Peptides against a protein of PDB entry 4Z63. Designs and how they scored, part 254

Target 1, 334 residues: chain A of PDB entry 4Z63
Amino acid sequence: LCLGMNDLTGNIPEDLFHLKRLNLLGIQENRLSGSLSREIRNLSSLVRLDVSWNLFSGEIPDVFDELPQLKFFLGQTNGFIGGIPKSLANSPSLNLLNLRNNSLSGRLMLNCTAMIALNSLDLGTNRFNGRLPENLPDCKRLKNVNLARNTFHGQVPESFKNFESLSYFSLSNSSLANISSALGILQHCKNLTTLVLTLNFHGEALPDDSSLHFEKLKVLVVANCRLTGSMPRWLSSSNELQLLDLSWNRLTGAIPSWIGDFKALFYLDLSNNSFTGEIPKSLTKLESLTSRNISVNEPSPDFPFFMKRNESARALQYNQIFGFPPTIELGHNN

## One batch from the design tools (peptide; made by RFdiffusion4, then SolubleMPNN)

Design b2_p25_5_s2 (from b2_p25_5, 13 letters changed)
Fold by OpenDDE base, seed 5:
Structure b2_p25_5_s2 (fold): chain B 334 residues (1-334), chain A 25 residues (1-25)
Amino acid sequence: as target 1 above (334 residues)
Amino acid sequence: SAEDDELIAKRKELAAEGDALMFTS
């Protein structure tokens, strides 16, 4: 049953929960309000539940142990409060959990040893606090992780060295500290292609350690951190780099010529720094801007990217990396 | 209600701010 993109109001009729053979319930993009009924437990054949973009409030019901086939739960853009229910945090069937843009709070806890099928987690823009969960790498299939815009204090856990499944990771605006430690840990994530760390590490030095290596890195976003230092030499070894945003930092020195050697680099933002010298001639030879179209088959995270022209501007949403226009932005340097 | 409309507007705006934020000039 799909009833998305309407102006439906009130609560879900109780009789809907008698549909024991229902595999898909989509009621997204409505004005449904109140608590999400615990009677969802009666939908024992449910594979997909989408309640996103509504006015739901209260705690998410702890009934996911009665939903053995549930693979997809989308609840983004609601008013949910409390934590992740225990049955949801232990779901062996769940592939995708999206609870972005809610009011969920407390410590983030997932039983990753039980969540054997989890491949995508979006908990961005919530009120989670404390430290990043150290056991997240135990989610052996977890590829996409958005934890941005939460209040995680401290450093990236050392256990994330073992996060082999991690491909797309956003921690933007999460009060993280110690960029040197974070990069030193995350370089061990062999499948990491997308890393977003914007609005963290306030005023720290961007490490220029030649021992750092991100083999599969395609997207690096570390904007608005007030980072000091220069263009990091270790980045030159990331031959698959497609998008680099280091804007709104305090980086100095010359833009190195190797920045133009990235065959796939189509988006470069180094604006609002203190770079000096000449623009490298190699930038005029970027193959991605002259001869290559980005393939639609390029890997993209499940979480959206948002581009803001400035801190006060409305962000533009991009669901795919290739949705960004080819860009070289070097403005507001010197 | 006016309150519901305000809540909807707030949620939409908060969603539009995004989580993976990139800055441009």
Scores: peptide ipSAE 0.026, ipTM 0.661, DockQ to the pose 0.902
Fold by OpenDDE base, seed 1:
Structure b2_p25_5_s2 (fold): chain B 334 residues (1-334), chain A 25 residues (1-25)
Amino acid sequence: as target 1 above (334 residues)
Amino acid sequence: SAEDDELIAKRKELAAEGDALMFTS
């Protein structure tokens, strides 16, 4: 049953929960309000639940143990409060959980040992506090993780060295500290292609450790951290780099010539730094900007990207990395 | 309601700011 993108109001009719053979319920992009009924437990055949972009409030009902076939739960952009219910945090069937842009709070706890099918987790823009859950690497299929805009004080857990499934990771604006430790840990994520760390590590030094290596890194965004240092030499070994944003930092020195050697680099933002010297001639030879043959069919994170021109500007949403226009931005340097 | 529309608008704004990649052009 798909009733998305309407002007439906009120609660879900209770009689809807009598549909025991229902595999898909999509009621997204409506004006549905109140609590999400616990009677959703009666939808025992449910594979996909999309309640996103509504006015739901209260706690998410703890009934997911009665939904043994549920693979997809989309609840983003609601008013949900409380924590992730225990049955949801232990769901062995769940492949994708999206609860972005809610008011969920407390410590983030997932039973990753039980969540054997979880491949995508979006909990961005919530009120989770405490530390990043150390057991996330135990979610052996977890590839996409958005935890941005939560209050995860401290450092990236050491256990994330073992996060082999991790491909796309956003921790933007999550009050993280110690960029050197974070990069030192995350370099061990052999499948990591997208790393977004914007608005963390305030005023720290960007490490220039040649021992750092991100083999499969395609997207690196570490904007607006007030980072000091220079363009990191270790980044030159990330031959698959497609997008680099280091804007709004305090980086100094020259832009190195190797920045133009990235064959797939189509988006470069080094603006609002303190770079000096000449613009490398190699940037004028970026193959991705001169040739139309950028393979647009590459996997993208499940979480959206947001582009802001400044802190007060409205963000533009991009669902795919390749949605960004080919860009070289070197403005506002000295 | 007007309140619902405001709440929706606010939520959309919050959503748009969620994973804000600060791309300065």
Scores: peptide ipSAE 0.138, ipTM 0.781, DockQ to the pose 0.749; fails the geometry check
Fold by OpenDDE base, seed 4:
Structure b2_p25_5_s2 (fold): chain B 334 residues (1-334), chain A 25 residues (1-25)
Amino acid sequence: as target 1 above (334 residues)
Amino acid sequence: SAEDDELIAKRKELAAEGDALMFTS
């Protein structure tokens, strides 16, 4: 049953929960309000539940143990409060959990040992606090992780060295500290292609350790951190780099010539730094900017990207990296 | 209600702002 993108109001009719053969319930993008009924437990055949973009409030009901076939739960852009229910945090069937843009709070706890099918987790823009969950790497299929805009104080857990499934990771604006440790840990994530760390590590030095290596890194965004230092040499070994944003930092020195050696680099933002010297001539030879026919095998994160043109501007949402125009931004360097 | 519209607007704003990744000049 798909009733999304309407102006439906009120609660879900109770009789809907009698549909024991229902595999798909999509009621997204409405004005549905109140608590999400615990009677969803009666939908024993449910594979996909989409209640996103509504006015739901209260706690998410702890009934997911009665939904053995549930693979997809989308609840983003609601007013949910509390934590992740125990049954949801232990769901062996769940592939995707999206609870972005809610009011969920407390410590983030998932039983990753039980969540054997979880491949995508979006908990961005919530009120989770404490530390990042050290056991996330135990979610052996977890590929996409958005934890942005939470209050995860401290450092990236050492256990994330073992996060082999991790491909797309956003921790933007999560009060993280110690960028050197974070990069030192995350370099061990052999499948990591997208890393977003914007609005963290305030005033720290961007490490220039040549021992750092991100083999499959395609997207690196570390904007607005007030980072000091220079363009990091270790980045030159990330031959698959497609998007680099280091804007709104305090980086100094010259823009290195190797920045033009990235064959797939189509978006470069180094603006609002303190870079000096000449613009590398190699930037004028970027193949991705000169040829329209470059098939860029882009990473496909399950979470959207957001771009702001300025600090006061409304962010624009991009669902795919190729939605970004080919750009070289070097403005506001003195 | 007006309150619902404000809540919707706020949620849309929060969703659109999301986790701001990039800043262009």
Scores: peptide ipSAE 0.025, ipTM 0.688, DockQ to the pose 0.841
Fold by OpenDDE base, seed 2:
Structure b2_p25_5_s2 (fold): chain B 334 residues (1-334), chain A 25 residues (1-25)
Amino acid sequence: as target 1 above (334 residues)
Amino acid sequence: SAEDDELIAKRKELAAEGDALMFTS
């Protein structure tokens, strides 16, 4: 049953929960309000539940043990409070959980040893606090992780060295500290292609450790951290790099010539730094800017990217990295 | 209600403040 994108108000009719054979319930983009009914438990055949973009409030009901076939739960952009219900945090069937842009709070706790099918997790823009959950690497199929805009004080856990399934990771604006430790840990994530760390590590030095290596890194965004140092030499070994944003830092020195050696680099933003010297001639030879046909249908993260021209500007949403125009931004340097 | 519209507007605004932030000049 798909009733999304209407002006439906009030609660879900109780009779809807009598549909025991219902596999898909989509009621997204309405004005549905109140608590999400516990009677969802009666939808024992449910595979997909989309309640996103509504006015739901209260705690998410702890009924997911009665939904053994549920693979997709989309609840983004609601007013949900509390934590992730125990039955949801232990769901063996769940593939995708999206609860972005809610008011969920407390410590983030997932039983990753039970969540054997979880491949996508979006909990961005919530009120989770404490530390990053050390057991996330135990979610052996977890590929896409957005935990941005929470208050995860401290450092990236050492356990994330074992996060082999991790491909797309956003921790932007999460009060993280110790960029050297974070990069030193995350370099061990062999499948990591997208890393977003914007608005963390305030005023720290960007490590220039030649021992760092990100083999599969395609997208690196570490903007607006006030980072000091120079262009990191370790990045030159990330031959698959497509997008680099180091804008709004305090990076100094010359832009190195190796920046033009990235065959797939189509988006480069080094603006609002303190770089000096000449623009490398190699940048004028970037193959990605000269070849029209980079129709690389590469897998993109499930979380959107947001581009802001400045701190006060409205962000433009891009659902795919390939939605970015080929760009070289070197403005506002010394 | 006007309150619902304001809540919707705030949520849309919060949603427009994306999690994967890039800054361009």
Scores: peptide ipSAE 0.083, ipTM 0.778, DockQ to the pose 0.922; fails the geometry check

Design b2_p25_5_s3 (from b2_p25_5, 13 letters changed)
Fold by OpenDDE base, seed 4:
Structure b2_p25_5_s3 (fold): chain B 334 residues (1-334), chain A 25 residues (1-25)
Amino acid sequence: as target 1 above (334 residues)
Amino acid sequence: SAEDEEKLKELEERAAEGDALMFTS
């Protein structure tokens, strides 16, 4: 049943929960309000539930043990409060959980040893607090993780050295500290291609440790951190780099010539730093900017990207990395 | 209701703030 993108109001009629053969329920992008009914448990054949972009409130019902076939739960952009229900946090069937842009709170706890199918987790823009869950690497299929815009004070857990499944990771604006430790840990994530750390590590030094290596890194965003230091030499070994944003930091020194050696680099933002010297001539030779055939249909993160013109502006949403125009921003340097 | 429209606007504004990637030119 797909009833998305309407002006439906009120709550879900209880009679809908008698549809025991229902595999797909999509009621997204409506004006549905109140609590999500516990009677959703009666939808025992449910594979996909999409309740996103509504006015749902209250706690998410703890009924996911009665939904043994549920693979996709989309609840983003609602007013849900409380935590992740225990049955949801233990779901062996769930492949994708999206609860972005809610009011979920408390400690983030997932039973990753039970969540054997989880491959995508989006909990961005919530009120989770405490530390990052140390057991996330136990989610052996977890590839896409958005935990941005939460209050995860502290450091990236040491256990994330073992996060072999991790490919796309956003921790933007989560009050994280110790960028040196974070990068030192996350370099062990052999499948990591996208790393977004914007609005963390306030005033720290960007490490220039030549022992750091991100072999498969395609997207690195560490903007608005007020980071000190220079362009990190370790980044030159990330030969697959496509997007680099280090804007709105306090980085100094020259822009190195190796920045133009990235064959796939199509987006570079180094603006609003304190870089000095000449613009590397190698930037004029970036193959990605000269070739129209950037038809590399590479897998993108499941979470969207956002571009703002200023801090108060609404962000433009981009669902794919390749949706960004080819860009070189070097403005507002010294 | 007017309250629902205000709540929706708040949710939309929060969504539009962006999670992952913030490019400020």
Scores: peptide ipSAE 0.234, ipTM 0.853, DockQ to the pose 0.791
Fold by OpenDDE base, seed 1:
Structure b2_p25_5_s3 (fold): chain B 334 residues (1-334), chain A 25 residues (1-25)
Amino acid sequence: as target 1 above (334 residues)
Amino acid sequence: SAEDEEKLKELEERAAEGDALMFTS
């Protein structure tokens, strides 16, 4: 049943929950309000639940143990409060959980040992606090993780060295500290292609450790951290780099010539730093900017990217990395 | 209701702040 993109108001009629054969319920992009009914438990055949972009409030009902076929739960952009219900945090069927842009709070806890099918987790823009869950690497299929805009004090857990499934990771604006430790850990994520760390590590030094290596890194965004240091030499070994944003930092020194050696680099933002010297002539030879041979069909994160011109500006949403125009931005250096 | 419109606007504004945030000049 697909009722999305309407002007539906009020609660879901309770009689809807008598549809025991229902595999898909999509009621997204409405004005549905109140609590999400516990009677969802009656939808025992449910594979996909989309309640996103509504006015739902209260706690998410703890009924997911009665939904053994549920693979997709989309609840982003609601007023949900409380935590992730225990049955949801233990769901063996769930592939994708999206609860971004809610008011969920407390410590983030998932039973990753039970969540054997979880491949995408979006909990961005919530009120989770405490530390990053050390057991996330136990979610052996977890590929896409957005935990941005929560309050995760401290450092990236050492256990994330074992996060082999991790491909797309956003931790933007999550009060993280110790960029050297974070990069030193995350380099062990052999499948990591997208790393977004914007608005963390306030005033720290960007490490220039030649032992750091991100083999499959395609997207690195570490904007507005007030980072000190220079362009890191370790980044030159990330031959698949497509997008680099280090804007709004305090990086110094020359822009190195190796920045033009990235065959797939189509978006470069080094603006609002303190870089000096000449613009590398190698930038004029970026194959991605001279030839349209960028494979538009590459896997993208499930979470959208957002571009702001400044802290007060409204962000522009980009659902795909390839939605960004080919860009070299070197403005506001010195 | 007017309250629902305000709540919706607040949710949309929060969504527009962005989770994977980039900055440009």
Scores: peptide ipSAE 0.270, ipTM 0.873, DockQ to the pose 0.897
Fold by OpenDDE base, seed 5:
Structure b2_p25_5_s3 (fold): chain B 334 residues (1-334), chain A 25 residues (1-25)
Amino acid sequence: as target 1 above (334 residues)
Amino acid sequence: SAEDEEKLKELEERAAEGDALMFTS
C-alpha cells in the first residue's frame, strides 16, 4: 500500500493494521500526526515501512520482534523522541534503518551481533549523546553510516579499526576530537570510500604522517574544522580520489603538484585557507575535467550529500556525487 | 492546523541544514 506524497492528516486507521499480508506500507510525505501505532505489530508480513516526512511524535513502538520480515524502516523527518526501541536495535531482518532528522535522544545502542542484515544506518540530525557505539563494527554487513549532527563527544573508538564493512561514513558536526587518532583508526577500514568529518576537530593540526594510507578513498571532506598544517602527503597515495574538500580551514604552504595526478578528481575545494605559492600546472591537466567520458564509478551512499555555500546558507541536497558540478575552488587563500 | 504547518516548516528547515554528508564551499 503506497499512500505517499498526499495531504493525509490525522492517524493511520486502525483497520489498516489488520492487513496481515501487507508487504509494503508507504505513507511518506504526508501530514500524519500523533504516535506511531503499536498495532503495526499486526503487519507480520511487512518488508518495508516508510513513514518518513510526517508529523509523527512520541516514542517509536517496541514491536519489531513481531515483524520478522522487516528489511526497510524509513522514519526520517518526523518528531520521534526517546531511543531506538530494543526490538528494533535487535532486528535480525533489518537491512536499512533511516531515522534521520528526528528528536531521538540518549545513548546510541544497537545490538550489532543480532543485527546481522543491517547494511545502511542513517541517524543523522538527532539528539544522541555520549560516545560513538564501540560495537558498531560488529554489524558485519554495515556499509553506510550517517551519524552526523549528533553530540558524540570524544574520539572515534579504537574498535573501528575492525570496521571492514564500512564504505560510506559521515560524522559531520558531531563534536569529535583528535583528528590524528580518527584518521589513524579509519585508515584500517579497507572498504572506506567516503569519509565526511566536517565541523569537528576545531583548531587541531591535520596530521602529515606518511604512514597513513586510505586504499579505496574516493571522497574526503574535512571542511570547516579550522585545521592547521599543510596539504597532507599521505593523501597522495589515495589514487582513486574523486572529491576533496578541505575548505574553511587554516591550512598553509603550497598546494602540491601531486594534486593534479588524481585521474578521477573532479571536485576540489581548498577555498578559505592560507595556501601560498603558485597554482600547480598539473591541475590544468586533470583528465576528469578535460575528458567528458571518464566513467567514474562513483560511490553511491544510501544517504544524500549536503552542500552549503556558507554557514548560514540552506544546504543543497545531492543524491549522488555526480550531482556536483566539476569544480576547482581555490578562492580566499592569502 | 496552523500548528501542524509550523511543525512541518521546522522539520523542513532542520532537514535543509544538511545532516548526512556535509560539504562547505
Scores: peptide ipSAE 0.234, ipTM 0.841, DockQ to the pose 0.707
Fold by OpenDDE base, seed 2:
Structure b2_p25_5_s3 (fold): chain B 334 residues (1-334), chain A 25 residues (1-25)
Amino acid sequence: as target 1 above (334 residues)
Amino acid sequence: SAEDEEKLKELEERAAEGDALMFTS
């Protein structure tokens, strides 16, 4: 049953919960309000639940133990409060959890040893606090992780060295500290292709440690961190780099010539730094900017990117990395 | 209700702030 994109108001009719054979319930993009009914437990055949973009409030009901076939739970853009229900945090069937843009709070706790099917987690823009969950790498299929815009004080856990499934990771604006430790840990994530760390590490030095290596890194975004230092030499070994945003930092020195050696680099933003010297002639030879053949079919994060011109500007949403125009921004340097 | 519209607007505004943030000049 799909009832999305209507002007439906009030609660879900109780009779809907009698549909024991229902595999898909989509009621997204309505004006449904109140609590999400516990009677959703009666939908024992449910595979997909989409309640996103509503006015739901209260706690998410702890009924997911009664939903043994549930693979997809989409609850983004609601007013949900409290924590992740225990039954949801222990769901062995769940593949995707999206609870982005809610008011969920407390410590983020997932039983990753039970969540054997979880491959995508979006908990961005919530009120989670404390530290990043150290056991997140125990979610052995977890590929896509958005934890941005929470308050995860401290450092990236050392356990994330073992996060082999991790491919797409956003931690933007999460009050993280110690970029040197974070990069030193995350370099061990052999499948990591997308890393977004914007609005963290305020005023720290970007490490120029030649021992750092991100073999499969395609997208690196570390914007607006007020980072000091220079263009990091370790980045030159990330031969698959497609997108680099280091804008709005305090980076100094010359833009190195090796920046033009990235065959796949189609988006480069180094704007609003303190770079000096000449623009490398190698940038004029970027093959990706001369050839229109950007492969549109590459795997992308499940979370959208948001581009802001400045801190006060409205963000432009890009659902795919390849939605970005080929760009070289070097403006506002010294 | 007017309250629901305000709540919806707040949710939309928060959604528009974005998570995976990039900055341009």
Scores: peptide ipSAE 0.267, ipTM 0.877, DockQ to the pose 0.913

